# Ledger of designs, part 42: peptides against a protein of PDB entry 3VZA

Target 1, 98 residues: chain A of PDB entry 3VZA
Amino acid sequence: RVERLCKSKELFEERLGLEIRRIHNEQLQFIFRHIDHKDPDKPYMFTLSINEQGDYEVTSCTPPLDCISEFQLKVRETNNFSAFIANIRKAFTALSFK
Target 2, 62 residues: chain B of PDB entry 3VZA
Amino acid sequence: AAYVTQLYYKISRIDWDYEVEPARIKGIHYGPDIAQPINMDSSHHSRCFISDYLWSLVPTAW

## One batch from the design tools (peptide; made by RFdiffusion4, then SolubleMPNN)

Design b2_p13_3_s4 (from b2_p13_3, 7 letters changed)
Fold by OpenDDE base, seed 5:
Structure b2_p13_3_s4 (fold): chain B 98 residues (1-98), chain C 62 residues (1-62), chain A 13 residues (1-13)
Amino acid sequence: as target 1 above (98 residues)
Amino acid sequence: as target 2 above (62 residues)
Amino acid sequence: DPAWEKMFKQLLK
């Protein structure tokens, strides 16, 4: 099972172009690649934590997104984490077209 | 690793077929309605196209 | 989703 789990993680990372990392101060870092077709390895990333109130909190976003604060509000309201991540990727994609 | 893979499933709703050759991207996307199969030859597409296609399966409605 | 919250906290450990 451990071997299968490792393979699963690698398949998701490559196929979705999404890496998920644990970082300091109890945060998750989400790193998107395969966004810019002209530069597939260029990373687009944000970090996420749960604040003392128990709410999702975006602690950084690189490059910055005008819509990230609104998405943070939306995920708190809906708890739709899938849509949250998908919308962020959509926004990064739009940004890559300048 | 279990939690990471669970998180990927939570995000994408995709379950891969692990028994096929590496060049075959095969799995199932579990949308709100009927599950849809995924079956692609990765050698026929760019990495960006593959990722864009798979993400297109994920609803963005809140 | 309590189950999700539990999983998320585990991921952050």
Scores: peptide ipSAE 0.503, ipTM 0.952, DockQ to the pose 0.141; fails the geometry check
Fold by OpenDDE base, seed 3:
Structure b2_p13_3_s4 (fold): chain B 98 residues (1-98), chain C 62 residues (1-62), chain A 13 residues (1-13)
Amino acid sequence: as target 1 above (98 residues)
Amino acid sequence: as target 2 above (62 residues)
Amino acid sequence: DPAWEKMFKQLLK
């Protein structure tokens, strides 16, 4: 099972171009690659925590996204975590064309 | 890495086929209305195309 | 790590 879990993680990282890391102060770092077709290894990332109220909170976003605060509000309202992550990737993709 | 793999499924709703050769990307995407098979030869596509395609399966409606 | 488990359970609920 451990070997399968490791393989699963590696497949998701490569195929989705999404790495998920545990970092200090109980935060998760989401690192998107394969965004810029001209520079596939260029990272686009944000960090996430659960605040004292129990809500999702974006603690950083690099490069910055104008829409990230709205997405944080939307995920708190809908609890649709999948759409939250997908919309962030969509926004990073749009940013890569500017 | 159980929690991380669970998180990947929560995000993507993709279940991979782990028994195929490395160059074959096979799995199932589970959408709210219909399950769609994934079956592609990675050697015929760029890494960016593959990622874009897979993410296109994930709905962005809140 | 119980702290991390708590966080993941919140994210995965």
Scores: peptide ipSAE 0.545, ipTM 0.955, DockQ to the pose 0.757
Fold by OpenDDE base, seed 4:
Structure b2_p13_3_s4 (fold): chain B 98 residues (1-98), chain C 62 residues (1-62), chain A 13 residues (1-13)
Amino acid sequence: as target 1 above (98 residues)
Amino acid sequence: as target 2 above (62 residues)
Amino acid sequence: DPAWEKMFKQLLK
């Protein structure tokens, strides 16, 4: 099972271009790559925590996204975490075309 | 790793086929209405194309 | 790590 889990993680990281890391202060870091076709290894990332109220909270976003605060509100309202992550990637993709 | 893989599934709704050759990207995407197969030769596509394609399977509607 | 497990349980809820 451990071997399968490791392989699964590697496949997701490579195929989705999304790495998920545990970082200090009980936060998760989401690192997107494969966003910019001209620079596939360029990282686009944000960090996420659960605040004292139990709500999703974006603690950082690099590069910054104007829409990130709205997405945080939307995910709290809908609890659609999948759409939350997908929309962030979509926003990073749009940013890469600037 | 178990929690991370569960999170990947929560995000993507993709389940990989782990028994195929490394160059074969094979799995199932579980959409809200119907499951769709994934089956592509990675050697025929760029990393960015593959990622964009897979993410295109993930709905952005809230 | 119980602290991380708690967080993941919240995320996966």
Scores: peptide ipSAE 0.546, ipTM 0.955, DockQ to the pose 0.791
Fold by OpenDDE base, seed 1:
Structure b2_p13_3_s4 (fold): chain B 98 residues (1-98), chain C 62 residues (1-62), chain A 13 residues (1-13)
Amino acid sequence: as target 1 above (98 residues)
Amino acid sequence: as target 2 above (62 residues)
Amino acid sequence: DPAWEKMFKQLLK
């Protein structure tokens, strides 16, 4: 089971181009790669926490996204975490097309 | 690692087939209406194409 | 989603 879990994580990281890290102060860092086809290793990142009210809160976003605050509102309204992450990736992808 | 993989599933709704050869990307994407198989030869595609394709399976509707 | 919230908290520990 442990072997499978390790393999699973590696497969997701490589295939989705998404790395998830635990960060200080009870945050998660989401690192997207494979966004820019000309620079597949270029990272696009955001960090996430749950505030004292129990709501998702984006604590950083690099590069910055104008839509990130709206997405934070939407995920609080819908609790659709999948769409939240997917929309962020979509926004990063759009940003890569400068 | 269990929690992380659970989070990946929550995000992607993909379940991998872990018994196939490394070059084979095989799994199932679970959508709201129908489960779709994933089955591709990774050697025939770029990393970016593969990621874009897999993410295209994930709905962005809130 | 209480189950997700619990999982999230566990992830952050």
Scores: peptide ipSAE 0.506, ipTM 0.952, DockQ to the pose 0.142; fails the geometry check

Design b2_p13_4_s1 (from b2_p13_4, 9 letters changed)
Fold by OpenDDE base, seed 2:
Structure b2_p13_4_s1 (fold): chain B 98 residues (1-98), chain C 62 residues (1-62), chain A 13 residues (1-13)
Amino acid sequence: as target 1 above (98 residues)
Amino acid sequence: as target 2 above (62 residues)
Amino acid sequence: ADDALFQKLLSIE
């Protein structure tokens, strides 16, 4: 089962172009690749934590997204984390088309 | 590790078929309506296209 | 908890 879990993680990372890392201060870092077709390895990332109220909080976003605060509000309201991540990727994709 | 894979499922709603050869991207996407099979030859597409396609399966409606 | 964020995320339906 451990082997299956490792394989699963690797498949998701490669196929979705999304890496998820645990980082200091109880945060998760979400790293998108495969965004820019001209530079597939270019990372687009944000970090996520839970604030003192227990709500999702984006603690960083690189490159910055104007819509990230609105998305944070939306995910708090809807608890639709799937849409949250998908919309962030969509926004990063749009940003890659300067 | 289990938490990470579960999180990927929560995000993508994709369940991979782990029994196929590496060049085959096969699985099931469990959308809100009907489950959609995924079955593509990775050698026919770029990594970016594959990722874009898979993410296109994920609804963005809140 | 160390995995509080994971627990919150994994609690979604």
Scores: peptide ipSAE 0.586, ipTM 0.950, DockQ to the pose 0.615
Fold by OpenDDE base, seed 4:
Structure b2_p13_4_s1 (fold): chain B 98 residues (1-98), chain C 62 residues (1-62), chain A 13 residues (1-13)
Amino acid sequence: as target 1 above (98 residues)
Amino acid sequence: as target 2 above (62 residues)
Amino acid sequence: ADDALFQKLLSIE
C-alpha cells in the first residue's frame, strides 16, 4: 500500500503536471508544469496557507495572476477547492499565451 | 503520501488503474453527473496534451 | 499548520 501511494503520487504529478510540496511556515506549494507547450517544464506556482481565521490564503503566486485574489475569495465562499485549482491552472494557461 | 494522494483526488476526482502498463493512462473520473472512464495511450500524446485533457475533465464552475 | 491545512482540504465534500 505504501508503494501504491508513492506510485499514485508519481502518476498524478506526471499526468496532471501538478506537484504539491510542504514548505516552510506551514504552507503548501502547488507547482504546475505542462502549461506552456513550448516549454513543458516551466513551472507556474502558488503557495497556500490558512490564516488565523481559518480561511485559505494565497501567500505567493509566480507568475502573478490578476485573478488570484478573486479566486481566493471564491474558494472561501464556496469551499470548492477543485474549481479553485482548476481555475488557477486555466489562468496560468491563458497567461502562457501572453 | 496519503494526505497528498487524497488531496489529488479531492482536486481531480480521478482514481487511477494501477494494474496496467505504464504507457496506458487508465482510470475513472468521478464528475458531478456520472463517472467517466479514462483510457489513453500515452505514446500517442504529448505530456502537455495529456495534462490539458485531464484538467479539462475538472469543472471550473464555483 | 500544514496539518490543519490538509485537514481542512480533506474535509471538503
Scores: peptide ipSAE 0.597, ipTM 0.951, DockQ to the pose 0.600
Fold by OpenDDE base, seed 1:
Structure b2_p13_4_s1 (fold): chain B 98 residues (1-98), chain C 62 residues (1-62), chain A 13 residues (1-13)
Amino acid sequence: as target 1 above (98 residues)
Amino acid sequence: as target 2 above (62 residues)
Amino acid sequence: ADDALFQKLLSIE
């Protein structure tokens, strides 16, 4: 099972172009690649934590996204984390064209 | 690793087929209505195309 | 902790 889990993680990382890391201060870092077709290895990332109220909080976003605050609100309202991540990737993709 | 793998599923709703050759991207996407099979030859596509395609399966509606 | 974050995320249906 351990081997399967390791393989699963690797497949997700490569195929989705999404890496998930545990980082300091009880945060998760989400790193997107394969965003810019001209620079597939360029990372687009954000960090996530839970605030004192127990709500999702984006603690950083690189490059910055104008829509990130709205998305944070939406995920708190809907608890649709899948849509949250997908919309962030969509926003990063839009940035890559500018 | 278990938590991360589970998180990937929560995000993508994709379950991979691990019993195929590495060049074959095979799995199932579990959408809100129906399950959609995934079956691609990775040698026919760029990494960016593959990622874009897979993410296109993930609904963005809140 | 990050485990709490995981648990919250993994509790989503």
Scores: peptide ipSAE 0.595, ipTM 0.950, DockQ to the pose 0.640
Fold by OpenDDE base, seed 3:
Structure b2_p13_4_s1 (fold): chain B 98 residues (1-98), chain C 62 residues (1-62), chain A 13 residues (1-13)
Amino acid sequence: as target 1 above (98 residues)
Amino acid sequence: as target 2 above (62 residues)
Amino acid sequence: ADDALFQKLLSIE
């Protein structure tokens, strides 16, 4: 099972171009790659935590996204984390064309 | 860790077929409607195309 | 550490 879990993580990382890391201060870092077709390894990332109220909080976003605050609000309202991540990736993709 | 793989499923709703050869991207996407099969030959596509395609399966509606 | 965050994420339907 451990071996399968490791393989699963590797498959998701490569196929989705999404790496998830535990980082300091009880945060998760989400690193998107495969965004820019001209530079597939260029990372687009954000960090996520839970604030004292128990709500999702984006603590950093690189490069910055104008829509990230709205997305944070939406995910708090809907708890649709899948849409949250997908919309962020969509926004990063749009940014890569500019 | 199990938490991370579970999180990937929560995000993507994809379950991979782990028994196929490495060049085959095979799995199932479980959306709100009917489950959709994934079956790609990775050698025919760029990494970016593959990722874009898989993410296109994930609804963005809140 | 990050258990609370994971628990919240993994509790989503």
Scores: peptide ipSAE 0.593, ipTM 0.951, DockQ to the pose 0.632

Design b2_p13_4_s2 (from b2_p13_4, 9 letters changed)
Fold by OpenDDE base, seed 2:
Structure b2_p13_4_s2 (fold): chain B 98 residues (1-98), chain C 62 residues (1-62), chain A 13 residues (1-13)
Amino acid sequence: as target 1 above (98 residues)
Amino acid sequence: as target 2 above (62 residues)
Amino acid sequence: SENKLLEKLLSIK
């Protein structure tokens, strides 16, 4: 079963092009790849934490997204984390076209 | 860890079929209304296309 | 904390 869990993680990482990492200061880093078709390995990433109020807080975003603050507000309001991640990926995709 | 798989499911709503050959991308996407099967031959598509397609299944409505 | 973040994420229905 441990093997299946490891396989599951690998499948998600490769197929979604999304890596989730635990990083310093008790944060999660979300790394998107497969965004730029001309450079599939180019990472697009953001970090996430919980603030003192218990709300989701984006602590960094690379490259920066103008919409990230609005998305942070939306996910706090709706708790729709799936839409949050999907919208961020959509925004990164749009940005990759420059 | 189990929580990682759970997190991916919370995000994508995809459940993979783990009993198929590596080149076959099979699973189920659980949308808000209906469940849709996923069945792709990865050798027919780029990594970016596959990812774009799978993410297209995920609703962006808040 | 990370654990709190994970707990919040995994509590989503």
Scores: peptide ipSAE 0.653, ipTM 0.954, DockQ to the pose 0.545
Fold by OpenDDE base, seed 3:
Structure b2_p13_4_s2 (fold): chain B 98 residues (1-98), chain C 62 residues (1-62), chain A 13 residues (1-13)
Amino acid sequence: as target 1 above (98 residues)
Amino acid sequence: as target 2 above (62 residues)
Amino acid sequence: SENKLLEKLLSIK
């Protein structure tokens, strides 16, 4: 099972172009690649934490997204984390064309 | 860690078929109403195309 | 906390 879990992680990372890391200050970092077709390894990332109220909080976003604060509000309202991540990727994709 | 795989499933709703050859991207995407099969030959596509396609399966409606 | 974050994420249905 351990080997299967390792393989699963690797498949998700490569196929989705999404890496998830535990980082300092009790946060998770989400790193998207495969966004820019001209530079597939270029990272687009954000960090996530839980605030004192227990709500999702985006603590950084690189490159910056104007819509990130709205998405944070939406995920708090809907608890649709899947849509949250997908919309962020969509926004990064749009940004890569600028 | 097990939680990482769980997170990926929570995000993508994709379950991979781990028994196929490495060049085959095979799995199932589970939507709220229907399940859609995934079956791609990775040698026919770029990494970016594959990722874009898989993410296109994930609903963006809140 | 990180554990709280993971717990919240993994509790999503």
Scores: peptide ipSAE 0.648, ipTM 0.953, DockQ to the pose 0.586
Fold by OpenDDE base, seed 4:
Structure b2_p13_4_s2 (fold): chain B 98 residues (1-98), chain C 62 residues (1-62), chain A 13 residues (1-13)
Amino acid sequence: as target 1 above (98 residues)
Amino acid sequence: as target 2 above (62 residues)
Amino acid sequence: SENKLLEKLLSIK
């Protein structure tokens, strides 16, 4: 099972171009690659935590997204985390076009 | 860890077929209404195309 | 905390 879990992680990382890391201050870092077709390895990332009220909180976003605060509100409202991540990726993609 | 795979599933709703050759991207996307098969030859596509395609399966409606 | 975050994420249907 451990081998399959490792393989699963690797497949998701490569195929989705999304890496998930546990980082300092009890946060998760989400790193998107494969965003810019001209620079597939260029990372687009944000960090996520949970506040004292138990609500999702985006603690950083690099590069910054104007829409990230709205998305944070939406995910708190809907609890639709898949849409949250997908919308962030969509926003990063749009940003990569400059 | 198991939670990593679970997170990826929560995000993508994709379940991979782990019993195929590495070049075959095969699995199932579980959409809100119907399940859609995934079956791609990765050698025919760029990494960015593959990622874009797979993410296109994930609905962005809140 | 991270544990609470993970628990919340993994509880999503």
Scores: peptide ipSAE 0.657, ipTM 0.954, DockQ to the pose 0.581
Fold by OpenDDE base, seed 1:
Structure b2_p13_4_s2 (fold): chain B 98 residues (1-98), chain C 62 residues (1-62), chain A 13 residues (1-13)
Amino acid sequence: as target 1 above (98 residues)
Amino acid sequence: as target 2 above (62 residues)
Amino acid sequence: SENKLLEKLLSIK
């Protein structure tokens, strides 16, 4: 099981170009790569926490996204975390085109 | 960690086939309507294309 | 907290 779990994580990281890290202040960091086809290793990232009300809160976003506040609202409304992550990646992709 | 793979599944809805050769990207995407098989030869595509393709399987509708 | 965040995420669907 341990071996499979490790392999699974590696496959997801490489194939999705998404790394998930536990970071300081009880947050999760989501790091996207494979966004810019001209610079596949360039990271695009955001950090996530739970606020005092128990709602998802984006605590940082690099590079910044104008739409991140709207997405935060949407994920709170729908609890569709999959769409949340996918839409953020889509927005980062759009940024990579300048 | 188990929770990490669980997160990846909840995000992507993809289950990988772990018994295939490393160059083969094989799995199943569980969409809201139907399950779609994934079966790619990674040597035929760039890393960015592969990622873009896999993410294209993930619905962005809220 | 991180654990709370993880539990919330893992409770989806």
Scores: peptide ipSAE 0.654, ipTM 0.953, DockQ to the pose 0.586

Design b2_p13_4_s3 (from b2_p13_4, 9 letters changed)
Fold by OpenDDE base, seed 3:
Structure b2_p13_4_s3 (fold): chain B 98 residues (1-98), chain C 62 residues (1-62), chain A 13 residues (1-13)
Amino acid sequence: as target 1 above (98 residues)
Amino acid sequence: as target 2 above (62 residues)
Amino acid sequence: SDNDLLEKLLSIK
């Protein structure tokens, strides 16, 4: 099972171009790659925590996204975490064309 | 790793087939209505295309 | 802890 879990993580990282890290101060770091077709290894990332109230909170976003605050509101309202992550990736993709 | 893989599933709703050859991207995407198969030859596509395609399966409606 | 955060995040629908 351990071997399978390791393989699963590697497959998701490569195929989705999404790395998830646990970092300091009880945060998760989401690192997107494969966004810019001209520079596939260029990272687009944000960090996430759960605040004292139990709500999802984006603590950083690099490069910055104008829509990130709205997405944070939407995920708090809907609890649709999948759509949250997917919309962020969509926004990063749009940004890569600018 | 168990938590991370669970999180990947919650995000993507994809379950991989782990018994196929490395160059084959095979799995199932579980959408809200129906399950859809994934079956790609990775040698035919760029990494960016593969990622874009897989993410296109994930609905963005809130 | 980091594991607690993951557990909370994994509790989503």
Scores: peptide ipSAE 0.305, ipTM 0.943, DockQ to the pose 0.818
Fold by OpenDDE base, seed 5:
Structure b2_p13_4_s3 (fold): chain B 98 residues (1-98), chain C 62 residues (1-62), chain A 13 residues (1-13)
Amino acid sequence: as target 1 above (98 residues)
Amino acid sequence: as target 2 above (62 residues)
Amino acid sequence: SDNDLLEKLLSIK
């Protein structure tokens, strides 16, 4: 089972171009790659925590996204985490075209 | 590892087929209505195309 | 819920 879990994680990382890390101060870091077709390894990332009220809170976003605050509001309203992540990737993709 | 893979599933709704050769990207995407198979030869596509395609399966409607 | 899963991830020591 552990072997399959490791393989699963690796497949998701490579195929989705999404790495998920636990970092200091009880945060998750989401690192997107494969965004810029001219620079597939360029990372686009944001960090996420759950605040004292239990709400999702984006603690950083690199590069910055104008829409990230709106997405944070939307995910708090809908709890649709899948759409949250997908929309962030979509926004990063749009940003990569400058 | 169990929790992170669960998170990947919650995000993507994709379940991989782990019994195929590495060059074969095979699995199932579970959309809100109908489950759709994924079956592609990775050697025929760039990494960016593959990722873009898979993410295109994920609804962005809130 | 999705929040619960994230909390579990964040609680791992």
Scores: peptide ipSAE 0.381, ipTM 0.948, DockQ to the pose 0.140
Fold by OpenDDE base, seed 2:
Structure b2_p13_4_s3 (fold): chain B 98 residues (1-98), chain C 62 residues (1-62), chain A 13 residues (1-13)
Amino acid sequence: as target 1 above (98 residues)
Amino acid sequence: as target 2 above (62 residues)
Amino acid sequence: SDNDLLEKLLSIK
């Protein structure tokens, strides 16, 4: 089971181009790659925490996204975390075309 | 690792087939309406195309 | 802890 879990994580990382890391101060870092077809390893990332109110809070976004605050509001309202992550990736993709 | 893989599932709704050869990307995407099979030959596509395709399966409607 | 945060995320629908 442990071996399968490790394999599963690796498959998701490679196939989705999404790495999820635990970082300091109780945050998750989401790192997207495979966004820019001309530079597949270029990272697009944001960090997420749960604030004192228990709500999702984006603590950083690199490169910055104009829509990130709205997405944070939407995920708080809908609790649709899947759409939240997918929309962020979509926004990063759009940004990569400048 | 159990929790992070569960998170990946909650995000993507994809369940991989772990019994196929590494070059085969095979699994099932569980959408809100119909479960769709995934079956790709990774040698026929770029990493970016594969990722874009898989993410295209994930609804963006809130 | 980081695990607590992850568990909270896993509690989403």
Scores: peptide ipSAE 0.315, ipTM 0.943, DockQ to the pose 0.813
Fold by OpenDDE base, seed 1:
Structure b2_p13_4_s3 (fold): chain B 98 residues (1-98), chain C 62 residues (1-62), chain A 13 residues (1-13)
Amino acid sequence: as target 1 above (98 residues)
Amino acid sequence: as target 2 above (62 residues)
Amino acid sequence: SDNDLLEKLLSIK
């Protein structure tokens, strides 16, 4: 099972272009690649925590997204984490076109 | 890696087929209404195209 | 739930 889990993680990272890391202060870092077709390895990332109220909180976003605050509100309202991540990727994609 | 793989599934709703050749991207996307098979030859596509395609399967409606 | 899963992930150091 451990071997399968390792392979699964690798497949998701490569195919989705999404790396997920645990970082300091009880945060998750989401790193998107494969966003800019001209620079596939360029990272687009944000960090996420759960605050004292139990709500999702974006603690950083690089590059910054104007819509990130709205997305944070939406995910708190809907609890649709999948849509939250997908919309962030969509926003990063739009940003890559400048 | 158990929790992170579970998170990937929560995000993407994709379950991979692990018994195929490395160049084959095969799995199932579980959408809200219908399960859609994934079956791609990775050698026919760029990494960016593959990622964009897979993410296009994920609904963005809140 | 998704929140529970994230909490578990965040608890791993």
Scores: peptide ipSAE 0.361, ipTM 0.948, DockQ to the pose 0.140

